# Ledger of designs, part 214: peptides against a protein of PDB entry 5TUV

Target 1, 107 residues: chain A of PDB entry 5TUV
Amino acid sequence: KEVIDRLRYLKAEIEDLELKERELDQQKLWLQQSIKNVMDDSINNRFSYVTHEDICNCFNGDTLLAIQAPSGTQLEVPIPEMGQNGQKKYQINLKSHSGPIHVLLIN
Target 2, 107 residues: chain B of PDB entry 5TUV
Amino acid sequence: AQECQNLEVERQRRLERIKQKQSQLQELILQQIAFKNLVQRNRHAEQQASRPPPPNSVIHLPFIIVNTSKKTVIDCSISNDKFEYLFNFDNTFEIHDDIEVLKRMGM

## One batch from the design tools (peptide; made by RFdiffusion4, then SolubleMPNN)

Design b2_p30_3_s2 (from b2_p30_3, 13 letters changed)
Fold by OpenDDE base, seed 4:
Structure b2_p30_3_s2 (fold): chain B 107 residues (1-107), chain C 107 residues (1-107), chain A 30 residues (1-30)
Amino acid sequence: as target 1 above (107 residues)
Amino acid sequence: as target 2 above (107 residues)
Amino acid sequence: SKILASITLEFSIESSQKLKELNKKIKELD
């Protein structure tokens, strides 16, 4: 019947889509490795930085904290609660497991 | 009929995942391009200046930026080993990583 | 006590997306 034909078509298409998805997964893996290699290159690493001006231009007029944290650092933001003085408390908790965290006040 | 419908749902789900993965690949490509452009910019700048920038004038990757109002009061507690930080804000904030910053810089 | 977000900073596209979501959540709490 038409239903049987539709089922066969859908199954075949899904199989093709599965192959495509696996192809994309492989491409992602290779691209991620490529990016890692580029960033880990000694010359590139030497020049992998932004300036205070760069940051200020992205966030005009605001107070900016630049936090250099190693990959894998855990960031937690609790649900804001009312503080002692009647204002909401907004918090950031950072925990690194591989190295120290460095903080710079930009403005 | 029901099996056909189930397969159609699966097909659609796979199509959406493929679309998402394609988008992620594009973002990775842009990330790599942005990083390479950043490195090139900095190399050129240091060549023109004939010296590297002062150590505390730049922010080395990887990093995050905390963006908040200029009126926001910020308190910070730090562990002895600088592996743990606690930030308190009396107002809202935003957090952006280096990937987002490079995008905003137009790299 | 309750956590609005818990993110491992991988400096990847995925972690970047999580930060964007966090920013949205914080803004919605205003």
Scores: peptide ipSAE 0.693, ipTM 0.915, DockQ to the pose 0.782
Fold by OpenDDE base, seed 2:
Structure b2_p30_3_s2 (fold): chain B 107 residues (1-107), chain C 107 residues (1-107), chain A 30 residues (1-30)
Amino acid sequence: as target 1 above (107 residues)
Amino acid sequence: as target 2 above (107 residues)
Amino acid sequence: SKILASITLEFSIESSQKLKELNKKIKELD
């Protein structure tokens, strides 16, 4: 029966897809660890920075805040509310748990 | 048949997840390449200059960038918990992490 | 009190994507 054949085909394909997904998951984990190792290397860490010029070139004409926050920092953006002057209030809340946050204004 | 349709839906869902994971894997590869290129660039630059950049002239990874219009008024306050920061804007903003910045830099 | 977005900065692809989504949401409010 055509339906039976289709069912068999689909089940077989799904099984293959499950294997593929697991493979990708493993590859991701491997690569994530690789990246971590590269970034944690003392020599690489020494040179793991961007310049003000780099940032400015990416965002021409804007006011820029560079925020150095440790991994795990919680970022929250409330729904904008009306301010006292009638303008919308946009807000960013940052909460770090593992270290200080450093903020730089980039002109 | 309903069973056939159910399996087809599942297949499609899995295919989409796999596609997303493949894309993420590619992004991770690019991230690692970008970081290595950044390190190489900075290392070479410091060698040529025979000095490291001033501490306040660079942004060390990891970081995020908040960009907004030059006209945007920004207010920053630190809560009693020194690890908590509040940023107020009178206009919209964008937030980009170092991964995105490195991409924009063409690393 | 209502939150538009809550993101844990992991500096990962996932968190990066969430930031992009946030940017999109903010832009839609403009």
Scores: peptide ipSAE 0.692, ipTM 0.914, DockQ to the pose 0.763
Fold by OpenDDE base, seed 1:
Formats: structure tokens, sequence, C-alpha cells
Structure b2_p30_3_s2 (fold): chain B 107 residues (1-107), chain C 107 residues (1-107), chain A 30 residues (1-30)
């Protein structure tokens, strides 16, 4: 019946979509590895930086903290709570496991 | 039939995942291009200046940027080993990684 | 205390997306 035909069609299409998804997954992995290789190159690594001006141009008028943290650093933001003085407390907790964190105040 | 409906739902779910993965691949491509452009820019700039920038004048990748209002009061506590940081804000903030920053820079 | 977000900084597209989501959540607190 019509339902049976639709089922066959859907199953075939889903199978094709599975193949497409796997293809995309592989492409992602290859591209990620490519990026890593480029960034790990000694010359590229030497020049992998931005300036204060670069950052200021992106966030005009704001107070800016530049935090150089190694990959794998854990970032936690608790739900803001009311402080003892009635002020909401906003927090960022950073924990690195592989190296020190460097912080610069830009503005 | 119920089976037909289930497969249609699955089909739609897979289509959405594929769309998301395609978008992510595009972002990765842009990331790689942006990084290469950044390196090229910095190499050229240092050639023109005939010297590297001062160590604390630049932010080396990887990094994050915390931006908040100019009026925001920020307190920072740091561990002895500089592996752990606690930031306190009296107002809201945003966090952006280097990928986002390079995008904003137009790299 | 309850955590609004916990993100491992991978400097990947996935972690970047998580940061964007976090920014939205924080902004909603205004």
Amino acid sequence: as target 1 above (107 residues)
Amino acid sequence: as target 2 above (107 residues)
Amino acid sequence: SKILASITLEFSIESSQKLKELNKKIKELD
C-alpha cells in the first residue's frame, strides 16, 4: 500500500543520509587536524597573536580582560547570587591543568 | 502508520544534524583562513618594524576575551601557581574566544 | 552552588558555540 511504499522510500533515504553524515564527520576530522598542523608549525606559532588595538577595535568602550589560557582550561560560571550587600555576584572560575594562565587588562 | 511517522521524525533529525555539521565545516574553513591571514599580517608588520612586538603588548593564541561595561567593578583572585583564577563582577559580562575575535577582526 | 555553565576551553567550534550560549544566558539576567 501507500504506507509500505513510503516506508521503503524513507528507509532508503535515511541510509543515504547516514552515509552523508559519516562523510561530513570525516571531513571535520581532517579539517581539524589540518588546522592543528598549521597552528603547531613553529613559524606560524611565533606569529599567532593579536594586538591590544585588535581587541579594542572589536569591543569599543568596554572593559576588556585578555586571558591567555591553555587548551583544556576549565571555565565555570555559577548562577548569579545576591550578595550580602544586595548586589548580584557574577563570577568566572578558571582552572588550568597544563600550564599557567596569563591575564592582561586592556581597558 | 506509526512506523512511517517514526522514520519521518528520524529523517528530519538527521537532516538537521547534517545541516549543522555543514555549517560547522564552513566555520572551520573560515577559522583556518583567518589564522593564516593573521600570521601573514603579523609577519609583514614585524618586517616593517624590523623587530618583534614587546611581550606584553600582544596576546598569543589561544586566548579568551572577557568584556564588560566600563562601569563594571572587577575583582580577581589568583592561586599561587597561577593555575586557578576567580573573577568577580558586579555586572554581567561576555566571553569570547580567539575564534570569535578573529572573525570580528575580519581576518 | 548551582552552575550556570561549565565549559572546557578547547578553542574549537564546539567550545565557541558553548560560549555563545553562555553569553546569551548571562545577558538574559539583565
Scores: peptide ipSAE 0.696, ipTM 0.915, DockQ to the pose 0.773
Fold by OpenDDE base, seed 5:
Structure b2_p30_3_s2 (fold): chain B 107 residues (1-107), chain C 107 residues (1-107), chain A 30 residues (1-30)
Amino acid sequence: as target 1 above (107 residues)
Amino acid sequence: as target 2 above (107 residues)
Amino acid sequence: SKILASITLEFSIESSQKLKELNKKIKELD
């Protein structure tokens, strides 16, 4: 009896959770579209930038590469290999399909 | 019963997904707020200066930041059309997108 | 030629999370 009651309860709860998950998915979709609309606005787009100072303040003392890549750009990081001089080689591969990539070095 | 255990596992899985989606929704809200604050800041700054910033002094969204030690040696290979980039590092690095940067800026 | 990570930059919450995971993986290689 207890097992049967537990099964019934669990099934009912799972059904409610499915409804909740679908609700969240819908809200996410709506919010994503809202963000896109705001960012695509001509006035907002004109002012959608950060300064070198902004970046430097976030990463003090490091070398920084600012990479402007369009959405959809593929980023790959291979497993590090040993280099010619016995140093580990770390690598980033970027491939864009929709436009050029722009890179700025920030010291 | 085994069926009861299976449903409990499924219930827990769904609860975790819902929790993750709720967190993502909150992050999206913060992203939108941060972007609006960024735009407002820049608009105000340009109004006060009565001029836009120099073209090479700002980084337009979307972008990523590669962060590495000041001692890290960086090599870069670029395709003719600037659609493909290969970066080589002799040390570890971190990658952050504009969403993370805006958060660090306190937007 | 094995890949540590392959990420499509969508500048979304999902891609942002993947970048965080990548950073963690790279740090663990030290």
Scores: peptide ipSAE 0.699, ipTM 0.916, DockQ to the pose 0.761

Design b2_p30_3_s3 (from b2_p30_3, 17 letters changed)
Fold by OpenDDE base, seed 3:
Order: structure tokens, then C-alpha cells, then sequence
Structure b2_p30_3_s3 (fold): chain B 107 residues (1-107), chain C 107 residues (1-107), chain A 30 residues (1-30)
């Protein structure tokens, strides 16, 4: 029956896709580890920075905040609501659990 | 049959995940390349200058950039331990991580 | 208040993706 044949085909294809997905997962894992190793290298770490000029060139004319927070820091943006003065409130909430947050104003 | 339909949905779901993971892998590769290029640039620049940049003139990875109009009023509340930050904006903003910034820098 | 986005900061590309989505949502609310 056509339905039976389709079932067999789909099951076989899904099995192949499972293998492919696992392969990609493994590749991602290794690549992530590779990046981490490169970034954690003492020499690379020493030179792992951007300048104020670099940032300004990416965002011409804007006010810029550079935030350095520990990994795992929670960033939340609530839905904008009307403030007491009748304007929408746009907010960013940052919560770190492992260390202090550092903020620099650029421009 | 319903079973065929279920498997077809599952097949499509897996295909979509695979596509997403392939895209993510490509982005990771670009990230690694960008980082290496950044390090190389900075290393060369410091060699030419025969000195490291001033500590407050650079932003070490990892970081987040918040950009908004120069006319935007920004208020910030900080906890005593600097573990919690609350930013208030009277207008919209954008948030970008270092990966995105490096891409915009052309690394 | 209802949250538009909640993102755990990390060095992964998923953070980048979430931030791009957030930026789009914020712009739409302007």
C-alpha cells in the first residue's frame, strides 16, 4: 500500500536526519570548544579587545554604552509601558550572579 | 494516515533544526575567524606603537553594546554591589554583543 | 511587568540571535 511505503520511507529518512543532527551537534561542540581555547590563550586574551573608535565607527552618531558583565548575567527588557509623564518607558534590567557589572559610556 | 502526517511533521521539524544548526556552525566559523583577525590586528598595532593601548581606551571581550540616539535620555540605577543595573530610556535602543560588533567591524 | 525578552548573556551565537530579535521587536514598538 502507498501509505505503508510512505511510512517506511519517512522512518528511514528520519533516521538519517537523526544521524545528521547528531553530527552537527558534535561539530558545534568541538567548534565551540575550539573558539574557547583560542580566546583563553594567554597571548590571544591579551589582544582580545576593541577600541572606542572601533565601536564609534559601527554606530555613528549614537550614544553608546559598553557593558562588561560576567557570563550568565541576566538581561531583561520589559514591554514598554507608559510612564507617569506620558512617555513610553524603555528599560534594560541586568542581574549578575557571579560578579560586578562594569559599564562605560562612549560618546 | 495520521501516522504518516505525524512523521512528516517530525521530518520537517528535523530538517528545520538541521538547517538552523548548519547556519550556526557557519556563524561560529566566522566568529573564530573574526577573533583571530582582531588579535592579529591588535598585535600588529601594538608592535608598531611599541606599547599597549591605555587601559581605559579599549574594551576587552566579552562585552555588550547598547546604542541609542544621542538625544535619548538615559537613567541608570545601580545596586550597591554593582550586581544589578536598571537602565531607563526615553526612546528605543539596540543591543549588540561583541560577535555582532566584530562582524560590523569587518573582521 | 510583562517581559519582552529575557536573555542570558553568554559568548554563544544564540545570544546574538536573540539580541537581533529583540532589536527588531523594540523598533516595532517605537
Amino acid sequence: as target 1 above (107 residues)
Amino acid sequence: as target 2 above (107 residues)
Amino acid sequence: SEILASITLSVDIETSQKLRELNKKIKELE
Scores: peptide ipSAE 0.688, ipTM 0.917, DockQ to the pose 0.788
Fold by OpenDDE base, seed 1:
Structure b2_p30_3_s3 (fold): chain B 107 residues (1-107), chain C 107 residues (1-107), chain A 30 residues (1-30)
Amino acid sequence: as target 1 above (107 residues)
Amino acid sequence: as target 2 above (107 residues)
Amino acid sequence: SEILASITLSVDIETSQKLRELNKKIKELE
């Protein structure tokens, strides 16, 4: 039956796709580790920074906040609610569990 | 047949995941290149200046940037231990991580 | 209150993707 043949074909293709997906997962893992090793190198770490000028050039004219928070910090943005004066409230909530958060106003 | 339809859905789902993972790998490669370029730039700049930048003049990775209109009013509440931050904006904002910033810098 | 987005900050690209999605959602609310 045509349906049976189609089923066999689909199952075989899905199996091939599973192999491909696992290959990509492995590649991602190795690449992530490679990046981590490069960033953790003492010399590279010493020079792993951007300037205020760099940031300003990327966001010309905007008000900019630079936030340095420990990995694992939770960032939450509630759905904007209407304030008492009819103004929408836009919020960012940050919660760290492993250390203090540092915020710098760029402009 | 229902089984055939189910497998078609699964096939499409897997194809989409594979596509997403391929894109992620490309982004990771670009991230690694961008970081290496950043380090090289900074090393060269410090060599020419014969000194490192002032400690508070640069932003060390990792970081995130919040950008909003210069007209936006920003209020911030900080916990005593600086583990929690609450930002209030009277208008929309954007949030970008260091990877995004490096892209915008052309690294 | 209902949350538009909840993101755990990390060095992986998933964070970047989630932030881009968040930015899009916020812009749509403008």
Scores: peptide ipSAE 0.688, ipTM 0.916, DockQ to the pose 0.759
Fold by OpenDDE base, seed 4:
Structure b2_p30_3_s3 (fold): chain B 107 residues (1-107), chain C 107 residues (1-107), chain A 30 residues (1-30)
Amino acid sequence: as target 1 above (107 residues)
Amino acid sequence: as target 2 above (107 residues)
Amino acid sequence: SEILASITLSVDIETSQKLRELNKKIKELE
């Protein structure tokens, strides 16, 4: 029947899509490794920084905190709750497992 | 017929995943380009200045930026080993990683 | 307290995506 033909078509297409997805996964892996290699290069690493001006220009007039934390650091933001003073409490919790966290006040 | 519908749903799911992965690949490419541009900029800047920037004037990658109003009151509690940070804000904030910052910088 | 977001910091784009989502959620709760 026509249904059988449709089933065969769909199965074949899904198989092709699966191959495409795996191809993309491989490409992602290679690209991620490429980026890592570029960033870990001694020369590139030496120049892998932004200035305070760079940051300030991105966020005009705002108070800015620059946080340098080890990879794997856990960042948690609770749902804002009403505080005792009648103001909502906005929080950031940081937990590192491998090293200290460094915080810079930009402005 | 039901099997046909199930396969069509699966097909659509795979198509969406493929689309997402393609988008991620494009973002990774842009990330790599932005980083290379950053490095190039900094190399030229240091060459012109004939010296590296002061250590405390730059933020080395990786980092995250917390952005909030200049009127926002920020309180911070730090553990003894600096492995844990608790930030309290009396207003909303935004968090951006270095990738997002580089995008905003136009790199 | 209930957590709005829990993100493991890394150099991957998934972190960026999660942060963007978080920013949106925070703004919506303002």
Scores: peptide ipSAE 0.686, ipTM 0.917, DockQ to the pose 0.773
Fold by OpenDDE base, seed 2:
Structure b2_p30_3_s3 (fold): chain B 107 residues (1-107), chain C 107 residues (1-107), chain A 30 residues (1-30)
Amino acid sequence: as target 1 above (107 residues)
Amino acid sequence: as target 2 above (107 residues)
Amino acid sequence: SEILASITLSVDIETSQKLRELNKKIKELE
């Protein structure tokens, strides 16, 4: 039957896709580790920075905050609510559990 | 048959996930390249200048950038230990990580 | 209060994606 043939085909394809997905997962893991190793290298780490100019060029005319927080820091943005002055409140909440947060104002 | 439909839905779901993961891998590759280019740029620049940049003139990775209009009023509350930050904006903002910034920099 | 987004900052591509999504959501709330 056509239906039976289609079922068999789909099942076989899904199995192949499962294998493909696992392959991609492994590749991702490998690449992530590679990136980490490169970034953690002492020489690379020494030069792993951007300038204020770099940032400003990316966001011309904007007020910029540079936030340096430990990995695992929780960032929360509540749904904007109406404030007392009739303006929407846009908020960012940061919570670190492993160290202090550092914030720089850029222009 | 209903079973065929179910499997087709599953197939499509898996295909989409695979596509997303492939895209992520590509982004990771670009991230690594961008980082290496950044390091190379900075190393070369410091060699030419014969000095490192002033500490307060650069932002070391990793970081997050919050950008908003220059007209936006920003209020910040900080905990005593600097583990918690509360930012209030009277207008919308965007948040970008270092990966996105490096992309915008053309690295 | 309801949260628009909750993101754990980490050095991964998922963080970037979540931030992009957040930016989109914020913009839609203008």
Scores: peptide ipSAE 0.685, ipTM 0.915, DockQ to the pose 0.764

Design b2_p30_3_s4 (from b2_p30_3, 14 letters changed)
Fold by OpenDDE base, seed 2:
Structure b2_p30_3_s4 (fold): chain B 107 residues (1-107), chain C 107 residues (1-107), chain A 30 residues (1-30)
Amino acid sequence: as target 1 above (107 residues)
Amino acid sequence: as target 2 above (107 residues)
Amino acid sequence: SKILAKITLEFSIDSSNKLKELNKKIKELE
């Protein structure tokens, strides 16, 4: 039966896709670890920075906050609410657990 | 058959998910390359200048950038917990991490 | 009390995507 043959084909393909997906997941993990290792290298860490010029060039004409926060920092943005003056309030809440947060204003 | 159709839908879903994961892997590779290029750039620059940049002139990774209009009023407060920060804006903002910034820099 | 987004900054592709989604949501609030 043609339908039966199609079913067998699809099931086999799906099984192969499952294997492929798992492979990709492992590769992702490997690459992430590789990146972490490179970034954690003492020499690389010494030079792991951008300049104010770099940032300004990416966001011309805007006010910029550069926030250095450790990995794992929690960022929350509440639904904007109306303020006392009738304007919407936009907020960012940051909570770090592993280290201090450093903030720079760039204009 | 309905079963055949269901499997075809599942097959397509898995294919799309795999495609997304493949794209993410490519992005990770680019991220690593970008970081290495950043390090090389900075290392070379400091060698040419014969000095490191001033501490407050650079933003060390990891970081995020909050982008908002030059007209936006920004208020920042630190809670009793020194690891908690609250930012208030009277207008909308965007948040970008170092990964995206490096991409915009062409690293 | 209601939260538009809650993101753990991992500085990964996943967190980057979440930030992009957040940016989109914020823009839609204009």
Scores: peptide ipSAE 0.705, ipTM 0.916, DockQ to the pose 0.794
Fold by OpenDDE base, seed 4:
Structure b2_p30_3_s4 (fold): chain B 107 residues (1-107), chain C 107 residues (1-107), chain A 30 residues (1-30)
Amino acid sequence: as target 1 above (107 residues)
Amino acid sequence: as target 2 above (107 residues)
Amino acid sequence: SKILAKITLEFSIDSSNKLKELNKKIKELE
C-alpha cells in the first residue's frame, strides 16, 4: 500500500543522503589538506602575517595582545573569581608543547 | 506508520547534518581565499617597499588576539622557556584567532 | 580551580568557534 511505497522511498533517499554525507566528509578532508599545503608553502609562509595597523583597524580603541602561539597550544580560562580588591579576576593560561610563545602589545 | 515517522526523522537529521557540513566547507573555502589574499597583499606591499617589514612590526600566523578595554589592567607571568604564560585581567576580554581577524580585515 | 574553557588552539574553524563561545561566556559573566 501507500505506506510500503513511502517506506521504500524514504529508505532509498536516506541511502542517497548517506552517500552525500560521505562525499562532503571527503571534500572536507581534501580542503583541509589543501589549506595546510598552501600555508606550509615556503613562499606563502614568508608572507603569512598581518600588521599592527590591520589589527588596530579591527579593534579600534582597545588594548590588544597579539600572541603568536604554535598550533596545539593549550588555552585555559578559569571561571572568574573575586580578587583581593573585590574585583573579578579574569585569567588566561597558555601552555605550549611545541615551541615558545611570543607576545606583542598593540595599542 | 511509526516506521515511516522514524525514517522521516532520520531523513531530516541527515539533511541537517549535510547542511552543516556544506556550511563548514564554505567556511574553509573562505579561509583559504582569505589567506591567499593576505599573502598576495603582503607580497605586493613588500615589492613596493623594496624590503620586508621589520620583524616586530608584523604578526606572523598563527596567532590569537586578546582584546580588552584600554582601561583594563593586565598582568603577565611567563615561564623561563616561554612555553607557559599566565595573564591576569581586571576586566573582561575577548579572544580571536587569525581566522577571525582575517574575516574582519575583509580578506 | 574551575575552568570556564579549555581550548586547544588549532587555528581551525572548530577552534575559532570555540573561542567565539568563550567570548560569549565571558561577556555573560560581567
Scores: peptide ipSAE 0.707, ipTM 0.917, DockQ to the pose 0.776
Fold by OpenDDE base, seed 1:
Structure b2_p30_3_s4 (fold): chain B 107 residues (1-107), chain C 107 residues (1-107), chain A 30 residues (1-30)
Amino acid sequence: as target 1 above (107 residues)
Amino acid sequence: as target 2 above (107 residues)
Amino acid sequence: SKILAKITLEFSIDSSNKLKELNKKIKELE
């Protein structure tokens, strides 16, 4: 009856949605590869940078660390713990495997 | 009846995932556009200046930005493994990648 | 020690979202 008909309808729709989701997954992969190709272009790579002014305009009034790290760099942030002085410790651990990390302080 | 309800929940879950993936695709398109605009801007700027920027005046992609209060004390140390960096903060911070920065720049 | 977040920087939308989530978690610790 109504339940059986609804079940049949839902199963058919879910199957269609599954196909749609797979299509979107493929599109994502293609777009990601496209972006990588554009970024890996020698000319584009040469001009792939931002200035200190660019960064300062995005984060007015803050202390800024600019960290150039290669893709694949592992970033870890431990749960803040109380330090010996009674202040919480906030940490960032960076581990690179493929290249050097360059750090700049922007005031 | 219970099976019908289960399928309806699954259907809704899939619809939400599809919506999220569609949004992600849009973000990828914007990312590619932003990068191309950045490259174009920098090429024009260097043409006008007739020279490339000083190496320490720019931040090459890929990068992350760590921003924190101007009152935050930051300590940076490099481990014996030169590929590992440790940052200590006495207050909270935010981390943003180049994708987010380019968005904020309006690229 | 316990880790609040462990993220591999891929400089992708997925990685970017993970950073946003991390920022939210850190802010909640204030």
Scores: peptide ipSAE 0.710, ipTM 0.917, DockQ to the pose 0.805
Fold by OpenDDE base, seed 3:
Structure b2_p30_3_s4 (fold): chain B 107 residues (1-107), chain C 107 residues (1-107), chain A 30 residues (1-30)
Amino acid sequence: as target 1 above (107 residues)
Amino acid sequence: as target 2 above (107 residues)
Amino acid sequence: SKILAKITLEFSIDSSNKLKELNKKIKELE
């Protein structure tokens, strides 16, 4: 009796949770589309940038590379291996298929 | 009962997913707000300066930032069409996208 | 060779989180 009651309760709750999850999924899609629309707006796009100062303020004392890459660009980081000179090789591979990549040295 | 246990596991699984989705929605809202604030800031700045910033003085979205020690040696190989980049570092690095940068900027 | 991370840059919350995880992994290599 107790087990049966628990089963009924759990099934009902899971059904409610499923509905809630679907609602959240729809909200996410809506919000993502909203963000895209805002960012793609011609006026907003014109002003969608940060300055060198902005970046430097976030990462004081570091060498900084600013890489403008289009959405969909593939980024790969191999497991570091020991090089011929006895030092580990840390590597970033970038590949874009939708447009060129632009790199700026900030510091 | 085994069925009861299975449903309890599923219930917890769904609850965790819902929690994650709620967090993601909050992050998306913050992202949108940050972007709008960035645009507003830049519009105001350009109005005061009476001109747009120099082309190479700003980083247009979308972008990533690679930061590493100033002592790090960086080598870069670029394809002729600039669609592929290979960066070699002799030390560790960090990668941050524009979403993270805007957060750090306090947008 | 083996890949530590392979990320498609979507400039979304998901890809941003993947970058955070990557940074953590790289830092652990120090």
Scores: peptide ipSAE 0.712, ipTM 0.918, DockQ to the pose 0.786

